# Designs tried in a protein design run: peptides against a protein of PDB entry 4CIC. Part 128

Target 1, 148 residues: chain A of PDB entry 4CIC
Amino acid sequence: KVSTKGHYGVQAMFDLAQHFGEGPVSLKSIAERQGLSEPYLEQLIAVLRKAGLVKSVRGAQGGYILAREPRDIKVGDIIRVLEGPIAPVESVSQDDPEHSLKFDFSVTKSVWEKVKKSIEEVLDSITLADMLKDAEEAQMAQGYMYYI
Target 2, 147 residues: chain B of PDB entry 4CIC
Amino acid sequence: KVSTKGHYGVQAMFDLAQHFGEGPVSLKSIAERQGLSEPYLEQLIAVLRKAGLVKSVRGAQGGYILAREPRDIKVGDIIRVLEGPIAPVESVSQDDPEHSLKFDFSVTKSVWEKVKKSIEEVLDSITLADMLKDAEEAQMAQGYMYY

## One batch from the design tools (peptide; made by RFdiffusion4, then SolubleMPNN)

Design b2_p21_8_s4 (from b2_p21_8, 14 letters changed)
Fold by OpenDDE base, seed 4:
Structure b2_p21_8_s4 (fold): chain B 148 residues (1-148), chain C 147 residues (1-147), chain A 21 residues (1-21)
Amino acid sequence: as target 1 above (148 residues)
Amino acid sequence: as target 2 above (147 residues)
Amino acid sequence: DLEKGAKINEELAKKKLKYDF
């Protein structure tokens, strides 16, 4: 599962992609459009900025921009930055020694590795540019529904 | 992500698959082999039994068996029983009205639906019989590394 | 209040991130 953090992070990055080339976007405007709290978005953007996916622009019209073109940012890149490596199984907290997952049964591990690989392949196949295209297609389809 | 419940549930089902045809397996023996607490395993088995993936056998040699052959149980079936529908994104608890995920942006939803479909396809492609075969192959490979 | 909510949400998000993969 993608966490709420990953979900909102992708939404915030997609918002920045929609405004790519229009200049810096304020966190407030992203928060309002995406239905996020501004403080939560600040935390997400701080992580994304540190990872080099977002740039901060200073000044009176300051804000944030994508650090790369939408075509050069995969959804997988965003998820890896926000959540770390895609793990198909939660790391059972090592701290319960009685639940030593000692039997990392190679077979069960292999199932989860297959799931991991599949998720990674999907997320790495989708760019912010692909998402923009899908949004445009959806808007066009809605526009046509109003004219019929 | 598969929860600890899903993970241990697949392990318990795999243990039952390894003993398929040998008769009923005690929860104690499964718990010992899989490194699970017996009470936790009881909860898992109760869910799996209610879903018809496991059968309880009564008697002095009572225990549990797979309700179907290993080839007829997909990993996806086990996960759906234990965790419900595979959701790629956690349902943000609807209860925080300020976090109205109002903008279920069709586009972001489509990304997660693609992930969901991919996970489902993988989990539905793997049976307990496939896992048994993989275990046998791994054991053979280990046996050859020691020579 | 917002800072407490953000910390609780961060802790909940850290706990959920541990459970909700």
Scores: peptide ipSAE 0.102, ipTM 0.729, DockQ to the pose 0.036; fails the geometry check
Fold by OpenDDE base, seed 5:
Structure b2_p21_8_s4 (fold): chain B 148 residues (1-148), chain C 147 residues (1-147), chain A 21 residues (1-21)
Amino acid sequence: as target 1 above (148 residues)
Amino acid sequence: as target 2 above (147 residues)
Amino acid sequence: DLEKGAKINEELAKKKLKYDF
């Protein structure tokens, strides 16, 4: 699963992609459009900025911009920054050291590694530019439904 | 992510697959081999039994068996029974009704649906029989490294 | 009190199971 952090991170990055080239966007405006709390968004943006996916612009018209073009940012890049490596199974080993699965059944691990690889391939196949295109296509389809 | 419930459920079902045709396996023996607590395994097996993936056998040599052949049980079937539908993103809509994402951004949802579909395809492509075969191949490979 | 704690933990565990995907 994508955590709430990953989900909202992708949503915030997509908002910045929609405004790419228009200049800096305020956190307040992103929060309002995306239905996020501003303090929560500040935490997300701080992580994304530290990872070099977002830049802060200072000044009266200050805010945030994408640090790279939408085509150069994969959904997988955003998820890895916010959540770390995709783990298909939560590491049972951390919460209960006594029930450390002695038998690292290589076979069950291989199933989860296949799932991980599949998720990574999907998330790495989708850029913010692909998401922008999909949004435009969806808006065009809705526009045609209102004119019929 | 696969929950702990899904992970241990697949592990328990795989143990039952390894003993398929040998008769009923006790929950205690599964718990010992798989490093699971017996009470936790009882809860998992109860769900799996109710879904028709496992059968209980009564008697002195009672226990549990797979209800179907290992080839007829997908990992995806086990996960769906234990966890329900694969949800790639947690439904944000349930926990904070006030911050109900008014904009169901169809685009972000489509990303998660693609992830979901990909996970389902992988989990539905793997049977307990495939897992048994992979285990045999791994054991043979280890046996050859010792010679 | 223990039963309420167990139900809260069960709901939290169900939430965690729902969130840990």
Scores: peptide ipSAE 0.092, ipTM 0.723, DockQ to the pose 0.037; fails the geometry check
Fold by OpenDDE base, seed 3:
Structure b2_p21_8_s4 (fold): chain B 148 residues (1-148), chain C 147 residues (1-147), chain A 21 residues (1-21)
Amino acid sequence: as target 1 above (148 residues)
Amino acid sequence: as target 2 above (147 residues)
Amino acid sequence: DLEKGAKINEELAKKKLKYDF
């Protein structure tokens, strides 16, 4: 499952992609458009900035921009930054050695590794540019429905 | 992510698959082999039984059996029973209508639907019989390393 | 005190987010 953090992080990055090339966008404007609290968005953007996916611009027209072109940012990159490695099963914290999953049943582990690989392949196949294209196609399709 | 419930549920079902055709298995024996608490396993088995994946057998040799052959039980069936529909994103609980994901951004939803479909395809492609075969192959490979 | 509460809630939220996957 993608956490709320991952979900909203992808939404915020998609908003920045929609404004790519228009200059810096304020956190307030992103929060308003994405239905996010500004304080929550500040936390997400801080993580994304530290990872080098977003840049802060200072000045009167200050705000945030994508650090790379939308085609050079995968959804998988955003998720890995916000959530860490895609783990299909929660690693039962190593801290209880007695309930060490003694039976690291290689077979059950292999099932979850297959799931992990599948998720990674999907998320790494989708860029912010692909998402922009899909949004444009959806808008065009809606526009054509109003003309019929 | 698969919850601990889903993870241990698959382990318990796999244990029952390994003993399929040998008769009823006690919860105690499954719990011991899988490193689970017996009370936790009772809760899992109760859900799996209600869903018709497991049967209880009464008597002196009572216990639990798979309700179907291992080939007729997908990992996806077990996960859907224990966790409900595979949701790639946590459904933000519907209870705060004001923080309704107003922007059901069709585009972000489509990303998560692709992830969901991919997970479902993987989990529905793996049966308990496939897991049994993989276990046998792994044991044979280990046996050949000792000779 | 508020900072400690926020850290505990953040840790609890991180733990809960870990388990709900």
Scores: peptide ipSAE 0.081, ipTM 0.717, DockQ to the pose 0.037; fails the geometry check
Fold by OpenDDE base, seed 2:
Structure b2_p21_8_s4 (fold): chain B 148 residues (1-148), chain C 147 residues (1-147), chain A 21 residues (1-21)
Amino acid sequence: as target 1 above (148 residues)
Amino acid sequence: as target 2 above (147 residues)
Amino acid sequence: DLEKGAKINEELAKKKLKYDF
């Protein structure tokens, strides 16, 4: 599962994508639009900035911008930055040595690796630009449904 | 992520698949082979039994068997029984009304739905019979590496 | 009591499962 961190990270990055080219966006405005707490968003943005997905702009009209074009940021890139490598199975905490999976069940591992690969392929196939396009199409479709 | 419950559930079901046709397997023997606690396995098996994936056999040679052939049990079926519907994103607990995702971001939802669909497709493409075959192939490959 | 504990644990497990994916 994508954690809340990953989910909100994608939302925040998508908000920045919607404003790409319009200049810096304040964290407050992102938080308000995305229904996020500003302190939580600060933590997300700090990680995303450190990873080079977001840039901070200083000044009176300061804030944050995407560090790359929306087409050059995959959803998978955002998730990997926020959550690390996509693991389809919880690593059973090493803290129960008695339940150390003594049997590296190569077969069960292969199932989860297939799941991992599939998730990665999907997330790496979707850019912020694709999400912008989908949003535009959805808005157009809603507009047409109100006129029918 | 597949939970520990899902992971161990698949392992337990795979163990039962390896013994399919040999008669009932004791929970103790599954627990020992799979590195599971017997009480934890009892909970898993109870859920799997209720879902009709496993049958209990009574008697001195009693235990558990697969309720269906390994080919008729998808990994996805096991996961759905143990975990419910595959959700790619944590449902933010409704307990923080302030962080209720007020904005049903249709676009972000669509991303997670695509992920969900992809996971479901993968898990529904793998049967316990496929896992058995993969195990046999892996054992053969190890056998050939020692010769 | 055991059934209530099992249901609570099942609900907690379902909540945890909803987080682990």
Scores: peptide ipSAE 0.117, ipTM 0.730, DockQ to the pose 0.038; fails the geometry check

## One batch from the design tools (peptide; made by RFdiffusion4, then SolubleMPNN)

Design b2_p22_1_s1
Fold by OpenDDE base, seed 4:
Structure b2_p22_1_s1 (fold): chain B 148 residues (1-148), chain C 147 residues (1-147), chain A 22 residues (1-22)
Amino acid sequence: as target 1 above (148 residues)
Amino acid sequence: as target 2 above (147 residues)
Amino acid sequence: GEKSILEGEALELVEGDEVPAA
């Protein structure tokens, strides 16, 4: 599963991709378009910036830009930055010693590893450029429906 | 991601699969073998029983059995029973109204739908019988390493 | 009301239900 953080992170990165080449975008404008709170977006952008996926531009026309071209950013890259390694099973918090996963059930572990691999393959197969293309195709399809 | 509930549910179902054909297994014995608390296992088994994946056998030699053969139970079936539909993204809890997913971002949704489909395909491709086979193969491999 | 399709009960990586203490 992708967390809300991962979901909104991908949304924010996609917004930056839509404006790629147009110059820096303000956090306020991203927040408004994506339906995010500005403070929450600031936290996401801070992490993404630290990871080198986003750059901050200073000045009156300052804001944020993608640090790389949309084709060079995978959805998997965004998720790994925001959520860490894709885990198929929630780590049982170490806090309940009685429920220590005592048994490394190798067989159940292998099931979750297969799930993990499948998720990684999907997320690593999708770039922000692919998402842009899909958006354009969807807009064209909608545009055709309005003109019919 | 699979919850702890889903993880332990699959473990419990796998334990029942390992004993399939041997008669009913007590919750206590499953709990001991799987490292689960008996009360927690009771809750899992209750859900699995209600869904028709497990049967209760009454009597002195009572306990639980799989309701179907291991080959007829997919991991995906267990997960859907315990956790509901496989969703790739955590539902934003309705509690923060300001973070209402206002925009049906069709494009981001399509990404998560692809992830969902991939998870479903994997989980629906694995049966308890497949897990039994994998366990046997792993045991044989370990046995060969000790010689 | 556009119910967010994300309202599908996300298989919350449920943080472990508090396993009731034995």
Scores: peptide ipSAE 0.026, ipTM 0.786, DockQ to the pose 0.134; fails the geometry check
Fold by OpenDDE base, seed 3:
Structure b2_p22_1_s1 (fold): chain B 148 residues (1-148), chain C 147 residues (1-147), chain A 22 residues (1-22)
Amino acid sequence: as target 1 above (148 residues)
Amino acid sequence: as target 2 above (147 residues)
Amino acid sequence: GEKSILEGEALELVEGDEVPAA
């Protein structure tokens, strides 16, 4: 499962990708388009900025832009920045000693590592440019449905 | 994420696979070997039994067995039984209206569907028999390190 | 609540269900 943070982070980055080359986008406008609270988006953008995925532009028409071209930002990059490494299994909170996974069953661990690897491969195979292309194709498909 | 339920369910099923053909295994013995509480394991086994992955055997030497051969049980089957469909994105709890995912962005949804599909493919590619083989190989590798 | 794979610093694929205290 992608966290809400990861999900919204990808949405926000995708919004910035859609406006790439058009200049800075305000957080307010992103929040409105993506259905996010502006304060929550500010937190996400702060993390993404610190990681060098977004840049702030100052001025009356200030806001945010992608720090790289959409083709140079993988979904996996966004997720790693917001959520850290992809963990396949939730660490059983060490706080319940009775339910401490005493037996790191190497075999079960290997199953989850395979799942992790698979997720990473998928997320690293998708760029913001790929998402833009998919959106364009979807819009064209919808447009053709209205002209028939 | 595989839930703790899914994780422990796979462990319990793997324990049953290791004893497949040896007769019924007690929940107590599984719980002890897998580091699970017996009451929690009872709940897991109840679900797995209802789904037809495990059978209960009655008698003085009663307990549980796999309902199918280890090769006929995928990890994906266990996870689907315990957790239901693999959801790639947490449903934002509808209870926080400020964080309601108002826009089902078709494109972002497609990303998560790809992740889901990938997880399903992996989990459906692994059987309990594959896990048994991996365990045997790991034991052999450890045994060779001691010689 | 069904915890997401992406909850926390690592994409944790396993949701921490509260294991009932023994």
Scores: peptide ipSAE 0.026, ipTM 0.790, DockQ to the pose 0.236; fails the geometry check
Fold by OpenDDE base, seed 1:
Structure b2_p22_1_s1 (fold): chain B 148 residues (1-148), chain C 147 residues (1-147), chain A 22 residues (1-22)
Amino acid sequence: as target 1 above (148 residues)
Amino acid sequence: as target 2 above (147 residues)
Amino acid sequence: GEKSILEGEALELVEGDEVPAA
């Protein structure tokens, strides 16, 4: 499962990608367009900025921009920054040794490793540029349906 | 992330697969071998039984068996029974409409659908029989290193 | 009770922080 944090993080980054080259975008405008709370978005943007995926621009028309071109940011990069390493199984907190997955059964571990690898491959195959292209194609398809 | 429930469910089902054809296995013996609490295993087995993946055998040597051959049980079947549909994004509980992922952004949804499909394909490609084979191969590989 | 993240809910790949109520 992608967390709400990962989901909203990808939405926020995609919004910045749609405005890439137009200058800084305010957090308020991103929050409004993406249906996010501004305080929550501030937390996400802080993490993304620290990771070097987003830059802040100061001034009266200040805001945020992508730190890299949309083609140079994978969805997997965004998820790893927000969520950490993609783990297939929840690490049972080491704090409860009775409930720790004590039995690292090698065969079951291999199943989860296969799942992890598959997720990583998918997320690393999709860039923000790919998402922009998909959005443009979807918009064109909707435009054609109204003319028929 | 696979939950602890999904993880332990697959372990319990794999234990039953290892004993397939030997007769009923007690929950106590499964719990001991897999490092699970017996009460927790009882809950898992109840769900798996209701879904028709496991059968209970009554009597002095009673216990549980797989309801199907190991080749006819996918890991995906076990996970769907225990966890429900494989969803890529946490369904924000509909109970808090303010926290519901209100913005079904079509493009982001497509990303998660791709992830979902990939997970389903992997889990549906692995049977308990495949896991048995992998265990046998691992055991043989360890035996050759000692020699 | 360990909330089984996999209980009936979509395979949560990533533990989400609770989105604070707007």
Scores: peptide ipSAE 0.025, ipTM 0.789, DockQ to the pose 0.096; fails the geometry check
Fold by OpenDDE base, seed 2:
Structure b2_p22_1_s1 (fold): chain B 148 residues (1-148), chain C 147 residues (1-147), chain A 22 residues (1-22)
Amino acid sequence: as target 1 above (148 residues)
Amino acid sequence: as target 2 above (147 residues)
Amino acid sequence: GEKSILEGEALELVEGDEVPAA
């Protein structure tokens, strides 16, 4: 499961992508559209801003914009910023010495590394521009279903 | 991260695969080799047994065996049994109405579905037999590094 | 409760069942 943080982060970034070129978007407007609490969104945006994925604009039309074009932001970039590196297995906290995975059995680790790599490849293959395109296609498909 | 349950489940199943054809393996021996608590392993094995991936053998040489050949057990089968269906996103518990993912935004969902599919494809492409082969190759490689 | 793949620091794929404390 993608964390709630990752999920909402991608949603917020996608909302900013939908408004890219229209000027700054308020956190309130993003929160309303995405069904997020404004305080939660503030935390997400702060992290995304610090990572250089989002820019804050000051003034009467203040808010946030994507720091890069939607095509230059991968879903993987968003997830890495919010969640850090994709870890294949929960790090069994080193704190319980009895449950220390003594046998770091190389083979099981390799399975999870393959899973990790696959996830990274997928997330790095999808940009916000791809998501915008998918949204447009979905809207067109819905429009066609109403004409049938 | 794969859950601890999934991770240890795969380890336990792999241990049984390494002993496949040698007869029943005791939970104690699996626990010792895999660094698992015996009670935790009992819970895992109970689930795996109920799902028909493991068989219990009774008697003096009692224990557990794989219910199928290692080639017929995918890592994905083990994970699905232990974890259920791979869910792409944490189900925000419906209990906090304020954090209800109201906008099931079709596009974000599609991203996670792609991730899910990719994970499933990987896990379904790896059998316990593949893991056995990888272990043998790793042992040979270590043997060559000591020479 | 199965904690999600993407817990806080790293994409966690499968929820860690709390290993019951021995």
Scores: peptide ipSAE 0.027, ipTM 0.796, DockQ to the pose 0.272; fails the geometry check

